Peptides against a protein of PDB entry 4N3Y. Designs and how they scored, part 68

Target 1, 83 residues: chain A of PDB entry 4N3Y
Amino acid sequence: ETRDQVKKLQLMLRQANDQLEKTMKDKQELEDFIKQSSEDSSHQISALVLRAQASEILLEELQQGLSQAKRDVQEQMAVLMQS

## One batch from the design tools (peptide; made by RFdiffusion4, then SolubleMPNN)

Design b2_p18_8_s4 (from b2_p18_8, 11 letters changed)
Fold by OpenDDE base, seed 5:
Structure b2_p18_8_s4 (fold): chain B 83 residues (1-83), chain C 83 residues (1-83), chain A 18 residues (1-18)
Amino acid sequence: as target 1 above (83 residues)
Amino acid sequence: as target 1 above (83 residues)
Amino acid sequence: SEARIQEILRQIQEIFAS
């Protein structure tokens, strides 16, 4: 019957509209998540890069210090052997 | 005493070298972590972008379907009113 | 730690400065 068919179509239309609204919300949340995730990762990586750079400077200083200390020990040993 | 001083310096030199090796390891681990984190994030973001694109296609199809359904309902209502 | 490394270097410098 045509009247019943119209009612059925109206129900299906409402259901489809509800799904559309839900999907639009989900899509927006996904895009927001991607944006937030990218920003968080960028900041974290930047912080870690700075820490790595600080470690690099420290390692260079240590290497230089160790080289100098080695030379100083050798000089002191020479003095000791001459005593 | 010079001899005792040399022994002390040798000990400190060994300690400094141990710390150097540890710091080098830590730096390498940090760099590996940054690389791995970047790769993981890249893959995750790519997957999410694909999902967002799929949702976009679905939304377009839903919008088109809703428009057609609305027209179909209107046509059926017209038939109903003429009966 | 970085602090420990710096302390070792400081101690080494003090020994040779005396």
Scores: peptide ipSAE 0.058, ipTM 0.480, DockQ to the pose 0.006
Fold by OpenDDE base, seed 1:
Structure b2_p18_8_s4 (fold): chain B 83 residues (1-83), chain C 83 residues (1-83), chain A 18 residues (1-18)
Amino acid sequence: as target 1 above (83 residues)
Amino acid sequence: as target 1 above (83 residues)
Amino acid sequence: SEARIQEILRQIQEIFAS
């Protein structure tokens, strides 16, 4: 009978809505996770980039130091050789 | 009438199911995105870590080189001073 | 970059080898 059909459809509708709400909640949680994960990764990557850059700067300074050290030694040896 | 109620509920059910399917699709896409993004980030981070480690090794080598250079110069100067 | 670091090392070695 039509009355039974209405009751059945009402139940099915409630079940569908419950599933929809659950799925929407899950989606929201995933979106939140993506947002947070992206921020965390971005910060980590940025930190690593800065660390790498700092190392490169230090390497350049060491290179300059070595070059200068060689020059200084050469000067000192020249003085010793002529004294 | 009951017949109209049935028709209305059938429409509402279809609409709910359509929304459910759309939401489920969106959720799946987000899950796929999270998976792929995690892999990409992991690889990028690993590469940066290796790069940083390589730089640190090179820095240590440079420092050792400087120290050895100083020692070598001191030895050479000692020879010059006693000759 | 890694390549730049390697070049720096090369230059340093060249300086002391000369």
Scores: peptide ipSAE 0.027, ipTM 0.332, DockQ to the pose 0.093
Fold by OpenDDE base, seed 4:
Structure b2_p18_8_s4 (fold): chain B 83 residues (1-83), chain C 83 residues (1-83), chain A 18 residues (1-18)
Amino acid sequence: as target 1 above (83 residues)
Amino acid sequence: as target 1 above (83 residues)
Amino acid sequence: SEARIQEILRQIQEIFAS
């Protein structure tokens, strides 16, 4: 019966359309999540890189200071030994 | 007094060395964290991209199906009206 | 769900295939 078939098809179309809208929404949310996740990760990594760089500078300064201090100690020890 | 000065400098050297070792460890941990974080993020984003692609394919199929169904319904309705 | 969408599409196809 054509009329009943049309009614059934209309219902199925509505159902399919609802699913389409839902899936479109889900896809959009997924894309937004990917974008946000990428941005957040990039920002975090950048911050961590800066922190690592700061630590590197500190380490270099420490090494220089230690070298100088070692030399100074050796010099003082030499003076002490000959006095 | 030179002897006391040497002793003090030796202590300071030990302290500085301890700080150096600690900072070196912290830097290494930071670098490891950055590396791991980057890898994890990349993997996750890739997985999400694949999921989004699958959803896109599904949406395209739905749209095609809906378009066809709509045409079919319209045709059936026309037949019904003229019968 | 994707499964539900596929089922709807299948049902539509069945109607027009008969």
Scores: peptide ipSAE 0.065, ipTM 0.480, DockQ to the pose 0.006
Fold by OpenDDE base, seed 2:
Structure b2_p18_8_s4 (fold): chain B 83 residues (1-83), chain C 83 residues (1-83), chain A 18 residues (1-18)
Amino acid sequence: as target 1 above (83 residues)
Amino acid sequence: as target 1 above (83 residues)
Amino acid sequence: SEARIQEILRQIQEIFAS
């Protein structure tokens, strides 16, 4: 019967709409997660880059200091040999 | 005494070198972490983007289907009224 | 689920195709 078909279609339409709304919500949550994750990762990586740069500066200072110290020790050894 | 100074400097040089090696190792670990974290984040975001795109396609299909279903129901109602 | 959504759409089409 056409009337029964219409009623069935109305029910199915409501069910489809409910699923649509659910899917829309899930999609929105996913997009929000992507956005937040990207921002968090960006900030974290930036912080770690700065930390790595600080370590680089320290390494340069240490290398310079070690080179100087080595030269100083060698010079003092030379003085001892001259004594 | 010069000899004592040399010995002291040698010790300090060894200590400085140990610190340098430690710092170099720490820096390398940090760089490795940054690299891995960036790659993991990139892959994760890409996967989520694909999932979001799939949801978008589904939403479009649902919207089209719902619109058509609504029209079909309305037409059947019209037929009933004509009976 | 996405599969359930597709099934609903299929059922709607089937009713009108019958």
Scores: peptide ipSAE 0.063, ipTM 0.479, DockQ to the pose 0.006

## One batch from the design tools (peptide; made by RFdiffusion4, then SolubleMPNN)

Design b2_p19_1_s2
Fold by OpenDDE base, seed 1:
Structure b2_p19_1_s2 (fold): chain B 83 residues (1-83), chain C 83 residues (1-83), chain A 19 residues (1-19)
Amino acid sequence: as target 1 above (83 residues)
Amino acid sequence: as target 1 above (83 residues)
Amino acid sequence: DLLARLEASEERIEELLAA
């Protein structure tokens, strides 16, 4: 009677502990994955941001060049019109 | 004797099950976090990639425009010098 | 018209930078 109950409870306990250990391991793996994933994403996003900033700087430089060219053309046109 | 063992095992089983349920819940929360985080990162990266590509296309067009403008100015200068 | 082309390019740059 009680001996059978002990045997049953021992089995249930072993099963529960096995499941617990498995679940704890899985949780740890997910934590490690999150850590690695977040670092990878951060690096990738940072690289893209830097690339975007480099493009922005180049665009600003080109804009300045175009603006200057526009002014130069306008000045030349004014000189021609005054002739 | 055996009765005390049964009581002890029942307590251990309850404790193990409580820990298991907690750990399973934590694992589920991590899975949900990973899913949400990955989707957010994917959207952000995609947006940055599209922006970078748009900038690249514009830069190429502007470079072409600048090259043409340079040629046009040089041609005009040549005409003036030939006068 | 070179001037018109330059102005159009400037406008496009401004649109990109404002995005």
Scores: peptide ipSAE 0.036, ipTM 0.425, DockQ to the pose 0.062
Fold by OpenDDE base, seed 3:
Structure b2_p19_1_s2 (fold): chain B 83 residues (1-83), chain C 83 residues (1-83), chain A 19 residues (1-19)
Amino acid sequence: as target 1 above (83 residues)
Amino acid sequence: as target 1 above (83 residues)
Amino acid sequence: DLLARLEASEERIEELLAA
């Protein structure tokens, strides 16, 4: 019966349309998530890089300090030997 | 007393060296973390992009299906009117 | 490398003081 067939097709069309809308929404959400995640990661990485650089500076300072300390100890030992 | 001074300096040197070692370790850990985090993010983003692309394909298919369904409904309605 | 050199220096100093 043709009338029943039409009704069936109408239902199928509605269902497909609902699925389309849902899928479009999901796609948009994924795109938004990717964008946000990428930005967050970038910021986090930048912060960590800066932190690492700060550590590098500290290490250089400590190295210089240790070199000086070594020299000071050697000097004091020399004094001790001479006294 | 010079001997005491030397001992003090030795302690200071050891302490500084310990701090240097610790800081170097921390720096390395940060670098490793950055690397790993970046890789993880990259992989995650790639996966999500692929998922989004899959959704796009599905949407295109659904669009085509809906267009066909619409035509089918119209055809059936025409038949109904003629009968 | 750097740390190793520092450690070696420290050890040498200690050895000198112990002698």
Scores: peptide ipSAE 0.047, ipTM 0.400, DockQ to the pose 0.012
Fold by OpenDDE base, seed 4:
Structure b2_p19_1_s2 (fold): chain B 83 residues (1-83), chain C 83 residues (1-83), chain A 19 residues (1-19)
Amino acid sequence: as target 1 above (83 residues)
Amino acid sequence: as target 1 above (83 residues)
Amino acid sequence: DLLARLEASEERIEELLAA
């Protein structure tokens, strides 16, 4: 009976549409999550890189200071040994 | 007094060296963290991308199915109206 | 030896900066 068949098909169509809407929502949520995660990671990494760079600068300064101090100590020792 | 000056400089040098070692350690830890974080993020994002792609395929299949079902319903309705 | 330790530290710093 054609009418009954139409009703059945309409039901199937509604069910399929519901699944489609659900899947579309899920996909969108995944995309949003990926985007947010990427942005957060990028920001965090950038901050960490800056900290690492600051540490590198400090290390360079310390190295310079240590080298100078070493020279100063050696000079003072030489004076002491001469006296 | 030169000897006392030398002793003072040696102390300062030790202190500076301690700071250097500490800073070197901190820098290394930051670098390691950045590396690990980047790798973890990359793996996670890749997995999420694959999942999103799977969802996209499913959506396309559903859309195709819905389109066909819609056509079928329309055909059946036409037959019914003719009868 | 303090000087030896300082020199070792300097060398390590140079390695890190060169990498």
Scores: peptide ipSAE 0.031, ipTM 0.402, DockQ to the pose 0.022
Fold by OpenDDE base, seed 5:
Structure b2_p19_1_s2 (fold): chain B 83 residues (1-83), chain C 83 residues (1-83), chain A 19 residues (1-19)
Amino acid sequence: as target 1 above (83 residues)
Amino acid sequence: as target 1 above (83 residues)
Amino acid sequence: DLLARLEASEERIEELLAA
């Protein structure tokens, strides 16, 4: 019967629309999550990069200090050997 | 005494070297962490992007299906009204 | 050998800073 077919199609259409709305919501949530995750990762990586750069500066200072200390020890050894 | 000064400087040099080695290790661990974190994030984001794209395709299919179903219902309604 | 250890450390630091 045509009337029954129309009712069946209307039900199917409502179901499809509900699924479409649900999927649209899911897609939006996924896009928001990706955006938020990228921002969080970017900030975290930036902070860690700054910390690594600070460590690099410290290493350069320590290297210079060690080189100077080495020279000082060598000079004192020379004095000791000549005494 | 010069000998005592040499011993003192040698101790200071050992301490500085130990600190340098520790800092080098810490820096390397930090760099490794950043690299690993970036790789993990990249893979995760890529996977999520693919899932979002799949959802977009599904949404397009559902939208097309809904449009067709709407037309089908309208045609059946017209037949019903003419019967 | 303390001097040898220090020289090795200096070399490693230079490699890290150059990378």
Scores: peptide ipSAE 0.034, ipTM 0.426, DockQ to the pose 0.022

Design b2_p19_2_s1
Fold by OpenDDE base, seed 3:
Structure b2_p19_2_s1 (fold): chain B 83 residues (1-83), chain C 83 residues (1-83), chain A 19 residues (1-19)
Amino acid sequence: as target 1 above (83 residues)
Amino acid sequence: as target 1 above (83 residues)
Amino acid sequence: SELLQRLQASEQRIAELQA
């Protein structure tokens, strides 16, 4: 009977060890995945921020141009009405 | 001609603003996605760590049990050989 | 969204001046 108990415990030990190894491997893979995903997303966010800043600069330039164009039209109209 | 320039600049301004709004929205959505994904993964990692720790405890208990069982078998064999 | 708010305010101001 003791012999059978030893065999049973040996099987349980092997099963437990396999589970431990698998779990630790899965944990490491998950951590690696998070790290890689976070880095990729961080780069994408940075790219989007730069694009937004570029759009802001363009908008400011266009606003200035539009304001100037409006003033030019007003001046032309004033000349026409003075003639 | 100046009138046409104003109309052109107005269109460009609207287009630039639309791009800026879209870009900022995309950035926010990406940040939200990363946050949610990171939280989910963090919870999963924590669960895996706990499982690994449980397996480690089980392994230690099984090792102790196996060692004891082995000693018991050895003692039984010694008794048989002494008879 | 501070940047967008400022841009929208600027656009509205330009539109009001053109009206």
Scores: peptide ipSAE 0.037, ipTM 0.395, DockQ to the pose 0.016
Fold by OpenDDE base, seed 4:
Structure b2_p19_2_s1 (fold): chain B 83 residues (1-83), chain C 83 residues (1-83), chain A 19 residues (1-19)
Amino acid sequence: as target 1 above (83 residues)
Amino acid sequence: as target 1 above (83 residues)
Amino acid sequence: SELLQRLQASEQRIAELQA
């Protein structure tokens, strides 16, 4: 019966459409999650990079200070020994 | 007094060295953390991308199925009306 | 710093994934 066949196909079409909508929703949620996660990671890494850069600057300053201090000590030691 | 000055400078040098060591340690820990975090994020994103790709394939299949089903229904409806 | 350069490269790659 053609009529019965049409009814069956209509049901199948509705079911397929429901599945499509569900899958579309799931995919969209996944894409949103990935986007947000990626943005968060990028921001976090950037912040940490800045912190690392600051630490590097401090290290360089400390090294320079140490070098100068060492030179000063050596100079004073020399003066002391010569006096 | 030169001797006293030398002693003071030696103390300052020790203090500076201590700070340098501390900063170096902190920087290393930060670098390790960033490295690990970046690796973890990369792995997670890759996994999610694969999942998204799978969902996309499924969506395409469903869309194709829906299109076919729609055509089938329309054809059967036409036959029904003509019979 | 080589590490910082690598991190910056990673940031760029992440940004590309978002595009």
Scores: peptide ipSAE 0.032, ipTM 0.458, DockQ to the pose 0.068
Fold by OpenDDE base, seed 1:
Formats: C-alpha cells, structure tokens, sequence
Structure b2_p19_2_s1 (fold): chain B 83 residues (1-83), chain C 83 residues (1-83), chain A 19 residues (1-19)
C-alpha cells in the first residue's frame, strides 16, 4: 500500500520536474527572443532614421540647387533683355 | 520510514506543481507580449516605409526640376554668347 | 522633418519596450 504510493509519487514527481524543466527552458528562450528582437528592431529603426536624415539633406541640396538655377535663369533673361 | 517518504514526496510534488504553474503563466504572458509587439512593430515599420517612399518620389521630382533648370540656364548662356 | 519625428517616436517606443 504505502510502497505503491511512494512509487506513484516518485513517478509523478519526475513527470512534474520534467515539465517544469521544459517550461523553464521555453520561458528562457522567449526572454532571449524578446531581447534579441527588441535590439534588432532598435537597430533597424535607427538605420531608417539615418537614411531619412540623409534624404533630408539631399532634399535641401536639391532645393538650393533649384533655387540657384532659377536665379541664374532670371539673371540671364535680364541680361538678354538689356542687350 | 516509508510513510515519511510519502509525505516528503507529496510536499515536493506540490512545490514542483506550484512552480510549474507559475512558469507556465509567465511563459504565456511572454508569448502574448511577443505577438503583440511583433504586430505593432510590423505596422509601424510599414507606415514608415510608405512615408519614405513618398519622400523618394519628391526627391525625384526635385531632381528633375534641377536638371531642367540647369538645361534652361545653359541654353540661356548659349543664347547670350551668340548675341 | 515629419518623417524623422515619426522615426524618433518609433525609437522611443522601442526603448520603452526594452525597459
């Protein structure tokens, strides 16, 4: 009677510990995944920010170039009209 | 002897089950967090990509405008030199 | 600058998730 109970409980304990170990490992893997994912996303967003900044700089340069070109054309037209 | 072993194993089993339950809950919470975070990030990145694309279109338009302006200036200069 | 603002907001949100 008692001996059988001991054996049963030993089995149940082993099973519970096995499940516990598995679940703990899974949890750890998820924590690691979350950490890695967050870091990766952060780097990706940072890269996009840098790209956007570069595009803004280029945009400003183009705007300046266009403005300069317009001024140059206007000046040339003025010269032509005066000639 | 055996009775004491039974009691000990019963306690150990309860403790293991308690830890198992806690760990399983924590795991589930992490899974839910990962799912939610992934979806949110995906939508956010997609929105930023679309906006970046719009900026690229604008840059192309400015580049075309600049090229046209340069050509216009060059043409005007040629006219002036021929005058 | 609106694009940069949105990107910066995204960075802040990610940082909050890491905290």
Amino acid sequence: as target 1 above (83 residues)
Amino acid sequence: as target 1 above (83 residues)
Amino acid sequence: SELLQRLQASEQRIAELQA
Scores: peptide ipSAE 0.033, ipTM 0.368, DockQ to the pose 0.039
Fold by OpenDDE base, seed 5:
Structure b2_p19_2_s1 (fold): chain B 83 residues (1-83), chain C 83 residues (1-83), chain A 19 residues (1-19)
Amino acid sequence: as target 1 above (83 residues)
Amino acid sequence: as target 1 above (83 residues)
Amino acid sequence: SELLQRLQASEQRIAELQA
């Protein structure tokens, strides 16, 4: 009876160890995936931020150009009216 | 001549305005895309972090169980040897 | 501009998670 109990517990121990190893592997894979995903997202976001910044600069240049053009037209219109 | 110059500048102004509107739209689309992408990534990462935490807790439980089982086996082995 | 700042903050948070 005692011998049978020991054998039962040894089986349970082996099963627990197998489960532990499996779970350790799963955890490691998950951590690796999260790390890689985070790196990829970081690089993508950085690239998009740079593009957005470039777009913002271009918008500012266009706005300035538009304002200048408006002033130039107004000036020429004034000259035209005086002639 | 002056009139022609005014007309030319008016055309340039219209073209600049059209370009500005187009660029504004492009920028808005980019911002919306980045916002959505960031939200999606954030939610995904949060979910994965929670899963990793759950895995960690399970690992700790399994390790504790394994240690307990080991002790139980050792105790039963001692009893067996005494009988 | 505010959106860009939020994106930069998000980028920083991701970097912190990697550390």
Scores: peptide ipSAE 0.029, ipTM 0.453, DockQ to the pose 0.070

Design b2_p19_3_s1 (from b2_p19_3, 10 letters changed)
Fold by OpenDDE base, seed 2:
Structure b2_p19_3_s1 (fold): chain B 83 residues (1-83), chain C 83 residues (1-83), chain A 19 residues (1-19)
Amino acid sequence: as target 1 above (83 residues)
Amino acid sequence: as target 1 above (83 residues)
Amino acid sequence: SLEQRLQESQQRLEELKAL
C-alpha cells in the first residue's frame, strides 16, 4: 500500500514538473513574441514618422511656392492696370 | 501661364496635405494597435506566471509527500527486518 | 527568477529520485 502511494506520488510529481516546464516555456515564447512584434512595429512607426516629416517639408515648400506664385500674379495684374 | 502655375501648385499643396494626414493617421493607428496588443499579451503573461507559480507550489508539496512516503516505506522495511 | 526557481525545483526532483 505504501509502496503504491510512493509510486503514485512519483507520477504526480513528474506530471507537476512537466506542467511547470510547459508553463514556463509558454511564458517565454509569449515574451519573445511580444519583443519581436514590438521591434517590428517600432521600425514601421519610425518609417511612418520619416514619411510624415518628408511630407511636412514638401507641404511647406509648396505653400511657399504658392504664395510666391500668387504674388507674381498680383504683380502682373498691377502692371496691366498701370498700362 | 502664371495663373496655370498657381492652380497647379494649389493642387500639389492639396495633395501634400492629404498625404500628410494619411501618414499621421496610419502612425496613430499603428501605435494604438501596439498598445492594445501589448496589453493583451501582458495579461496573458501574467496568467502564465500565476499558473507557473501554482505548479511550483504543487511540485514542492508533491516532493515533500514523496519524501515522506519513502521514509514510511523504509521504516516498514526496517520493522520487517527486525522481526 | 522564476526560471531559476524552476531549475532548482527540477534539481530537487532529481535528487529525490536519486535517493
Scores: peptide ipSAE 0.068, ipTM 0.447, DockQ to the pose 0.059
Fold by OpenDDE base, seed 5:
Structure b2_p19_3_s1 (fold): chain B 83 residues (1-83), chain C 83 residues (1-83), chain A 19 residues (1-19)
Amino acid sequence: as target 1 above (83 residues)
Amino acid sequence: as target 1 above (83 residues)
Amino acid sequence: SLEQRLQESQQRLEELKAL
């Protein structure tokens, strides 16, 4: 019966619409998640870069201090050899 | 004592180097994670897009079917009115 | 892009490793 067929098709159409809406929602949620995650990660990387830079500065300062300390020891040894 | 100072500075330098290496490692791990996560997410989004497209096609087909079914019902009613 | 920024960051770290 055609009338029954129409009703069946209406049901199928509703089901298809529901599936489409669900898919669209899921896609949007995923896009939002990726966007937020990307932003968070970007900020984290930036923070780590800054930390690395700070460590680099510290290393340079320590190297300079070490070099100076070595020179001081050498000077002391020179004095000892002359006495 | 200068000699003790040198030893102290050497220790500090080693510690600073260790911190720098750790920071570099952490950054690299984060970058790798983001890269992999981004790739995975991209693939997932692509899959969802394809699914959405398939659903759209199905919806269009169902709509056409429904329209045809409606026309068939109308034809049957016309026949009934003539009898 | 984020990818570009990550690449730039990676390059910067590689330069740091070379120091």
Scores: peptide ipSAE 0.035, ipTM 0.423, DockQ to the pose 0.050
Fold by OpenDDE base, seed 3:
Structure b2_p19_3_s1 (fold): chain B 83 residues (1-83), chain C 83 residues (1-83), chain A 19 residues (1-19)
Amino acid sequence: as target 1 above (83 residues)
Amino acid sequence: as target 1 above (83 residues)
Amino acid sequence: SLEQRLQESQQRLEELKAL
């Protein structure tokens, strides 16, 4: 019966439209999330890189200081042995 | 006292090295996370796009079917009125 | 690129460990 068919098709049409709308919304939300997450992560990585670089500089300075201090101790011991 | 200074510098050196190593590890983990997350999200978006496209096609088909069904009903009613 | 920067950082760390 055509009337019943029309009603069925109308329902299916509504359902399809709802699904389409939902899917498009979900896609947009996901894209927005990815964009935001990527930006946040990029900033965090950059911060960590800077931190690593700062630590590297500190390490180099400390190594230099340690080497100098070691030499100073050795020199002092040599003086003691000569006295 | 030089000996105390050496000990202090050695400790600081160890701490600096540990921090550097930690920072580099954290950076790597973050980059790996971003990469994985981005790939996963991209796949999900692609899936949703396909779903949306499928829904759009279905919607168009249903609209066409509805229009045809409506015309059929109208024709049947016209026949009834003429009888 | 980010990947290049990461690789360079890792290389520097490995060089430091080798000392």
Scores: peptide ipSAE 0.033, ipTM 0.421, DockQ to the pose 0.034; fails the geometry check
Fold by OpenDDE base, seed 1:
Structure b2_p19_3_s1 (fold): chain B 83 residues (1-83), chain C 83 residues (1-83), chain A 19 residues (1-19)
Amino acid sequence: as target 1 above (83 residues)
Amino acid sequence: as target 1 above (83 residues)
Amino acid sequence: SLEQRLQESQQRLEELKAL
């Protein structure tokens, strides 16, 4: 019957609309998650890069210290050998 | 005494070298972490983008279905009104 | 590179320790 068919179609339409709204929400959540994740990763990587750079500076300072210490030892050894 | 000074400098040199090696290791670990984190993030974001695209396709299909269903309901209502 | 310089420095230190 036509009346029953209309009622069935109305139900299908409601169901489809509900699913559409749900899917739209899910899509938006995914987009938001991607955005947030990207920002978090960017900040984390940036912080780690800065930390690595600090370590590089420290390494350079230590190398300079080692070179100086080596020279000092060599000088002292020379003095000792002359004694 | 010169001999004692040499021994002291040798100790300092060993300590500096140990610290240098430690710092070098720490730097390498940071670099490895950054690399791994970037790769993980890239893979995750890529997967999420694909998922979002799948949702978009579904949304388009649902919208088309809704439009068709709406037209079908309108047609059936017209038939019903003519009865 | 920094890594190369560090390796060279470490090598020099090991040589010095062997004296």
Scores: peptide ipSAE 0.049, ipTM 0.490, DockQ to the pose 0.037

